# Peptides against a protein of PDB entry 3JWR, part 149

Target 1, 323 residues: chain A of PDB entry 3JWR
Amino acid sequence: TRELQSLAAAVVPSAQTLKITDFSFSDFELSDLETALCTIRMFTDLNLVQNFQMKHEVLCRWILSVKKNYRKNVAYHNWRHAFNTAQCMFAALKAGKIQNKLTDLEILALLIAALSHDLDHRGVNNSYIQRSEHPLAQLYCHSIMEHHHFDQCLMILNSPGNQILSGLSIEEYKTTLKIIKQAILATDLALYIKRRGEFFELIRKNQFNLEDPHQKELFLAMLMTACDLSAITKPWPIQQRIAELVATEFFDQGDRERKELNIEPTDLMNREKKNKIPSMQVGFIDAICLQLYEALTHVSEDCFPLLDGCRKNRQKWQALAEQ
Target 2, 298 residues: chain A of PDB entry 3JWR as posed
Amino acid sequence: TRELQSLAAAVVPSAQTLKITDFSFSDFELSDLETALCTIRMFTDLNLVQNFQMKHEVLCRWILSVKKNYRKNVAYHNWRHAFNTAQCMFAALKAGKIQNKLTDLEILALLIAALSHDLDHRGVNNSYIQRSEHPLAQLYCHSIMEHHHFDQCLMILNSPGNQILSGLSIEEYKTTLKIIKQAILATDLALYIKRRGEFFELIRKNQFNLEDPHQKELFLAMLMTACDLSAITKPWPIQQRIAELVATEFWEQGDQVGFIDFVCTQLYEALTHVSEDCFPLLDGCRKNRQKWQALAEQ

## One batch from the design tools (peptide; made by RFdiffusion4, then SolubleMPNN)

Design b2_p11_3_s4 (from b2_p11_3, 6 letters changed)
Fold by OpenDDE base, seed 3:
Structure b2_p11_3_s4 (fold): chain B 323 residues (1-323), chain A 11 residues (1-11)
Amino acid sequence: as target 1 above (323 residues)
Amino acid sequence: SELEELEEALA
């Protein structure tokens, strides 16, 4: 395709030029081509291209395939969300110095998972899928969308000309797929809520040890969530804009709940309750985000900008909630 | 609760 030819022939700028190591990164001014170039740079600077013998054309095709399998009519859970999740992962690995704590296979899996974690997202949550009796709800009982995202990820990885993992041994391939699956499933916030207590307790007791395989798996799950939610850490103008996209998608679901299911939506998904967004954002930060970024900062102090951004945005949302 | 709504929305 013309898009593939353009991407494959393009000079890939440095991570410094692209600012993809910055926790304050914004994609708003980037074209789709530039987001793909950023993605190539992430794979290259994490040594994944060299270590796993990726062909440049195959990597380019894979990136474009992943991007193509996000829906354009979904306000928030689209390619830009996946790209920003992956960029936060890259920043956490490099600037946050988490790279030195992980294996190359874990890093490979996390980057693929971050880019793939919301593939073919439909702009509705698992609750809607269940209540609408969607065919996907017949295939999976829990984490319905996350299982679907992984299935889409696997389909792309196995598609002709997209096999970025062809340089791996059979054992490395199996390990990588296992970690990808776990990482994508970990983006189900219901699962995060169930597991986070164990992580926070290990940190609180100063018993956290990445050499323990179970704790490693737990950490990878928490890191995925931290990157997935990283919009809440961004500079205030970026945070506000992303919050508007999230609200748009939630209101679209609420409108569908009224029309298709004859259900009154919750305040979060109710277009008429837009005035509650600031207080709901404060609640979200307090209930879900703050402890996670505090714990992550205890694992690596260089991740502090995520915590600091979250705290600053809490103050901004609180000020709006008081007006 | 607002927390339950948030969990349902994000899950």
Scores: peptide ipSAE 0.088, ipTM 0.822, DockQ to the pose 0.226
Fold by OpenDDE base, seed 5:
Structure b2_p11_3_s4 (fold): chain B 323 residues (1-323), chain A 11 residues (1-11)
Amino acid sequence: as target 1 above (323 residues)
Amino acid sequence: SELEELEEALA
């Protein structure tokens, strides 16, 4: 395709030029091509291209395939969300110095998972899929969408000309797919809530050890969530704009819940309760975000900008809630 | 709970 030719022939700017090591990164000014270039740089600077013998054209095709399998009519859970999740992962690995704590296969899996974790998202949550009796709800009982996202990820990875993992041994391939699956499934916030207590307790007791395979798996799950939710850590103007996208998608679901399911939406998805957004954001930060970024900062102090951003945005939302 | 609603919304 013309897009593939353009991407494959383009000079890939440095990570410094692209600012993709910054926790304050914004994609708002970037074209789709530039987001793809950023993604190539992430793979290159993490040594994934060299270590796993990725062909440049295959990587380019894969990136474009992933991007294509996000829906354009979804306000938030689109390619830009996946790209921002991957960028936060890259920043956490590089600037946050988590790269040195992980294997190359784990890094490979996390980056693929971050880019793929919401593939073919429909702009509705698992509850809606279940209540609407969607065919996907018959295939999976829990984490319905996350299972679907992984299936889409696997489909792309196995598609002709998209096989970025072809340089791996059979064992490396199996290991990578296992980690990808676990990482994508970990983005189910219900699973995060179920598992986070174990992680926080290990941190609190100073018993956290990445050499333990179970704790490693737990950490990768927490890191995925931290990157997935990283919009809450962004500079206030960026955070506010992303919150508007999230609200738009939630209100669209609420409108569909009224129309298609004949139910009253929750406050979060109720367009008529827009004035509650600031207080709900404070609640979200307190209940879900703060402790996660605190724990992550304890694993690596260089991740502090995420925690600091989250705290600053809490103050901003609280000020709006008092208005 | 507000937490459960948030979980349902983001999951």
Scores: peptide ipSAE 0.097, ipTM 0.829, DockQ to the pose 0.242
Fold by OpenDDE base, seed 2:
Structure b2_p11_3_s4 (fold): chain B 323 residues (1-323), chain A 11 residues (1-11)
Amino acid sequence: as target 1 above (323 residues)
Amino acid sequence: SELEELEEALA
């Protein structure tokens, strides 16, 4: 395609030029091509291209394939969300110095997972999929969409000309796929809520050890969630705009719940409850986000900008909730 | 609870 040719021939700017090491990064001003260039830079600067002998054209095709398999008519859970998740992962690995704590296969898996974790997202949550009796709900009982996202990820990875993992040994390939699956499934917030207590307790007790395979798996799950939710950490103007996209998608679901399921949506998904967004954001930050970024900062102090951003946005949302 | 509602919405 012309898009592939353009991408493959383009000079990839440095991470510094692209600002992709910044936790404050925004994609708003970037074209789709520029987001793809950023993604190439992430793979390159993490040494993944060299270490796993990725062909440039194959990587370019894979990135474009991933991007293509996000829906354009979904307000939030689209390519830009996946891209921002991956950028946060990159920033956490580089600026947050998490790279030094992980294997190359884990880093490879996390980056692929971050880009792929919401593939073919339909703008509705697992509850809606289940209640609507969607065909996917017949295939999976729990984490319905995350299983679907992984299936889409696997499909793309196995598609002709998209096999970015072809340079791996059989054992490396199996390991990578296992980690990708676990990482994508970990983006189910229900699983995060189930598992986070163990992580926080290990941190609190100063017993956290990445040399333990179980704790490593737990950390990768927490890191995925931290990147997935990273919009809450962004500078206020960026946070506010992303929150509007989230609200739009949730309201669209609520509208569908009324129309298709004949149910009253929850406040979060109720267009008529727009005035509750600030207080709900405060609740979300307190209940879900703060402890995660605190714990992550305890693992690596260089991740503090995520925590600081989250705290600052809490203050902004609280101020709006008091108006 | 508000937390449970958030969990259901985000899960």
Scores: peptide ipSAE 0.084, ipTM 0.821, DockQ to the pose 0.234
Fold by OpenDDE base, seed 1:
Structure b2_p11_3_s4 (fold): chain B 323 residues (1-323), chain A 11 residues (1-11)
Amino acid sequence: as target 1 above (323 residues)
Amino acid sequence: SELEELEEALA
């Protein structure tokens, strides 16, 4: 395609030029091509291209395939969300110095997972999928969408000309796929809520050890969630804009719940309760976000900008809730 | 609670 040819021939700017190591990064001003260039830079600077002998054209095709398999008519869970998740992962690995704590296979898996974690998202949550009796709800009992995202990820990885993992041994390939699956599934917030207590307790007791395979898996799951939710850490103007996208998608779901399912939506999904967004954001930060970024900062102090951003945005949302 | 609703919505 013309798009592939353009991407493959383009000079990829440095990570510094692209600012992709910054926790304060914004994609709002970037074209789709520039987001693809950023993605190439992430793979290159993490040494994934060299270590796993990726062909440049194959990587370019894979990135474009991933991007293409996000829906354009979904307000939040689209390519830009996946791209921002991956960028936060990259920043956490580089600026947050988490790269030194992980294997190359874990890094490879996390980056692929971050880019792929919401593939073919339909702009509705698992509850809607279940209540609508969607065919996917018959295939999976829990984490319905996350299983679908992984299936889409696997489909793309196995598609002709998209096989970025072809340089791996059989054992490396199996390990990578296992980690990708676990990482994508970990983006189900229901699983996060279920597992986070174990992680926080290990941190609190100073018993956290990345050399333990179980604790490593737990950490990768927490890191995925931290990157997936990273919009809450962004500078306030960016945070507000992303919150508007989330609200738009949730209101669209609520409208569909009324029309298609004949149910009253929850406050979060109810367009008529837009005035509750600031207080709901404070609740979300307190219940879900703060402890996670505190724990992550304990693992690596260089991740502090995520925690600091989250705290600052809590204050901003609280001020709006008081108006 | 609003918190439970948030958890369900994001999940």
Scores: peptide ipSAE 0.086, ipTM 0.823, DockQ to the pose 0.222

Design b2_p11_4_s1 (from b2_p11_4, 6 letters changed)
Fold by OpenDDE base, seed 1:
Structure b2_p11_4_s1 (fold): chain B 323 residues (1-323), chain A 11 residues (1-11)
Amino acid sequence: as target 1 above (323 residues)
Amino acid sequence: SLLDFILSHER
């Protein structure tokens, strides 16, 4: 395609030029081509292209395939969300110095997972999928959409000309796929809520050890969630705009719940309760975000900008809730 | 996502 030719022939700017190492990064001003260039830079600077012998054209095709399999009519869970999740992962690995704590296979898996974690998202949550009796709800009882996202990820990875993992040994390939699956499934917030207590307790007791395979898996799950939720850490103007996108998608679901299911939506998905957004954001930060970024900062102090951003945005949302 | 969390707790 013309798009592939343009991407493959383009000079890829440095990470410094693209500012993709910054926790304060915004994609709002970037074209789709520029987001793809940023993605190439992430793979290159993490040494993934070299270490796993990726062909440039194959990587370009894979990136474009991933982008194509996000829906354009979904307000928030689209390519830009996946891209921002991956950028936060890159920043956490580089600026946050988490790269030094992980294997090359783990880094490879996390970056692929971050880009792929919401593939073919429909702009509705698992509860809606269950209540609508969607065919996917018959295949999976829990984490329905996350299983679907992984299936889409696997489909793309195995598609002709998209096989970015072809340079891996059989054992490396199996390991990578296992980690990708675990990472994508970990983006189900229900699983995060279930598992986070173990992580926080390990940190609190100073018993956290990345050499333990179980604790490593737990950490990768927490890191994925931290990147997936990273919009809450962004500078206030960026945070507000992303919150509006999220609200739009949730209100769209609420409208569908009324129309298609004859159900009154929850406050979060009720367009008529837009005035509750600030207080709901404070509640979300307190219940989900703060402890996660605190714990992550204990693993690597260089991740502090995420925690600091989250705290600052809590104050901003609280001020709006009091108005 | 953020909103998925809020929804999970409202239930």
Scores: peptide ipSAE 0.042, ipTM 0.786, DockQ to the pose 0.163; fails the geometry check
Fold by OpenDDE base, seed 5:
Structure b2_p11_4_s1 (fold): chain B 323 residues (1-323), chain A 11 residues (1-11)
Amino acid sequence: as target 1 above (323 residues)
Amino acid sequence: SLLDFILSHER
């Protein structure tokens, strides 16, 4: 395709030029091509292209395939969200110095998972999928959409000309797919809530050890969540704009719940309750975000900008909630 | 995201 030719022939700017190492990164000004270039740079600078002998054209095709399998009519859970999740992962690995704590296969899996974790998202949550009796709800009992996202990820990875993992041994391939699956499934916030207590307790007791396979798996899950939620850590103008996209998608779901399911939406998804957004954001930060970024900062102090950003945005939302 | 928060509470 013309798009593939353009991407494959383009000079990929440095990570410094693209600012993709910054926790304060914004994609708002970037074209789709530029987001793809950023993605190539992430793979390159993490040594994934070299270590796993990725062909440039195959990587380009894969990136474009991933992007194509996000819906354009979804306000928030689209390619830009996946791209921003991956960028936060890259920043956490590089600037946050987590790269040295992980294997190359874990890094490979996390980056693929971050880009793929919301593939074919429909702009509705798992509860809606269940209540609407969607066919996917018959296939999966828990983490319905996350299973679907992984299925889409696997489909792309196995598609002709998209096989970025062809340079891996059989064992490396199996390991990578396992980690990808676990990482994508971990983006179900219900699973985060279920598992986070173990992680926080290990940190609190100074017993956290990444050499333990179970704790490693737990950490990868927490890191995925931290990147997935990283919009809350962004500079206020960026965070506020993303919050508007999230609210739009939630209100669209609420409207559909009212129309299609004949139910009153929750406050978070109720367009008539938009005045509660600031207080709900404070509640979200307190209930979900703060402890996670605190714990992540204990694992690597260089991740502090995420915690600091979250705290600053809490103050901003609190100020709005008091007006 | 706020969506993720809602998803976590609706289960």
Scores: peptide ipSAE 0.040, ipTM 0.781, DockQ to the pose 0.219; fails the geometry check
Fold by OpenDDE base, seed 3:
Structure b2_p11_4_s1 (fold): chain B 323 residues (1-323), chain A 11 residues (1-11)
Amino acid sequence: as target 1 above (323 residues)
Amino acid sequence: SLLDFILSHER
């Protein structure tokens, strides 16, 4: 395609020029081509291209295939969300110095997972999928969408000309796929809520050890969630804009719930309760985000900008909730 | 995802 030719021939700017190591990064001003260039830079600077002998054209095709398999009619869970998740992962690995704590296969898996974790997202949550009796709900009982996202990820990885993992041994390939699956499934917040207590307790007791395989798996799951939710850490103007996208998608679901399921939506998905967004954001930060970024900062102090951003945004949302 | 937060807390 013309898009592939343009991407493959383009000079890829440095990570410094692209500012992709910054936790304050915004994609709002970037074209789709620039997001793809950023993605190439992430793979290159993490040494994934060299270490796993990726062909440049294959990587370019894979990136474009991943982007193509996000829906354009979804307000938030689209390519830009996946790209921002991957950028936060890259920043956490580089600026947050988590790269030194992980294997190359883990890094490879996390980056692929971050880009792929919401593939073919339909703009509705698992509860809607279940209640609507969607065919996907017949295939999976739990984490329905996350299983679908992984299936889409696997389909792309196995598609002709998209096989970025062809340089891996059979064992490395199996290990990578296992980690990708676990990482994508970990983006189900229900699983996060179930597992986070163990992580926080290990941190609190100063017993956290990344050399333990179980604790490593737990950490990778928490890191995925931290990147997936990283919009809450962004500078306030960026946070507000992203919150509007999230609200739009949630309200779209609420409208569908009324029309298709004949139910009253929850406050979060109810367009008529837009005035509750600030208080709901405070509740979200307190219930889900703060402890996670605190714990992550304990693993690597260089991740503090994520925690600081989350705290600052809590204050901003609280001030709006009091108006 | 943020969407999952809604499901988990049913606020």
Scores: peptide ipSAE 0.038, ipTM 0.774, DockQ to the pose 0.144; fails the geometry check
Fold by OpenDDE base, seed 4:
Structure b2_p11_4_s1 (fold): chain B 323 residues (1-323), chain A 11 residues (1-11)
Amino acid sequence: as target 1 above (323 residues)
Amino acid sequence: SLLDFILSHER
């Protein structure tokens, strides 16, 4: 395609030029081509292209395929969300110095997972999929959308000309896919809530050990969640804009819940409760985000900007909630 | 997702 030719021929700017190592990164000013260039840079600077012998054209095609399999009519869970998740992962690995704590396969898997974790998202949550009796709800009992995202990820990875994992041994390939699956599934916030207590307790007791395979898996799950939720850590103007996108998608679901399911939506998804957004954001930060970024900062102090951003945004949301 | 969290708390 013309798009592939343009991407493959383009000079890829440095990570410094692209500012993709910054936790404060924003994609708002970037074209789709520039987001793809950023993605190439992430793979390159994480040594994934070299270590796994990725062909440039194949990587370009894969990136474009991933981007193409996000829906344009979804307000938040689109390519830009996936891209921002991957950028946060990249920043956490580089600036947050988590790269040195992980294997190359784990890094490869996490980056692929971050980019792929919401593939073909429909702008509705698992609860809606279940209640609407969608065909996907018949295929999967739990984490319905996350299973679908992984299936889409696998489909793309196996598509002709998109096989960025072709340089891996059979064992490396299996390991990578396992980690990708676990990482994508970990973005189900229900699983996060279920598992986070174990992680926080290990941190609190100073018993956290990444050499333990179970704890490694747990950490990768927490890291994925931290990147997936990283919008809450962004500078206030960026946070506000992303919160509007989230609210738009949630209100769209709420409108569909009223119309299609004949139910009253929750406050979060109720357009009429827009005035509760600030207080709900405070509640979300307190219940979900703060402890996660605190724990992540305990694993790597260089991840502090995520925690600091989250705290700052809590104050901003609290101020709005008091007005 | 943020969505799942909020749904879990309002129900």
Scores: peptide ipSAE 0.038, ipTM 0.772, DockQ to the pose 0.162; fails the geometry check

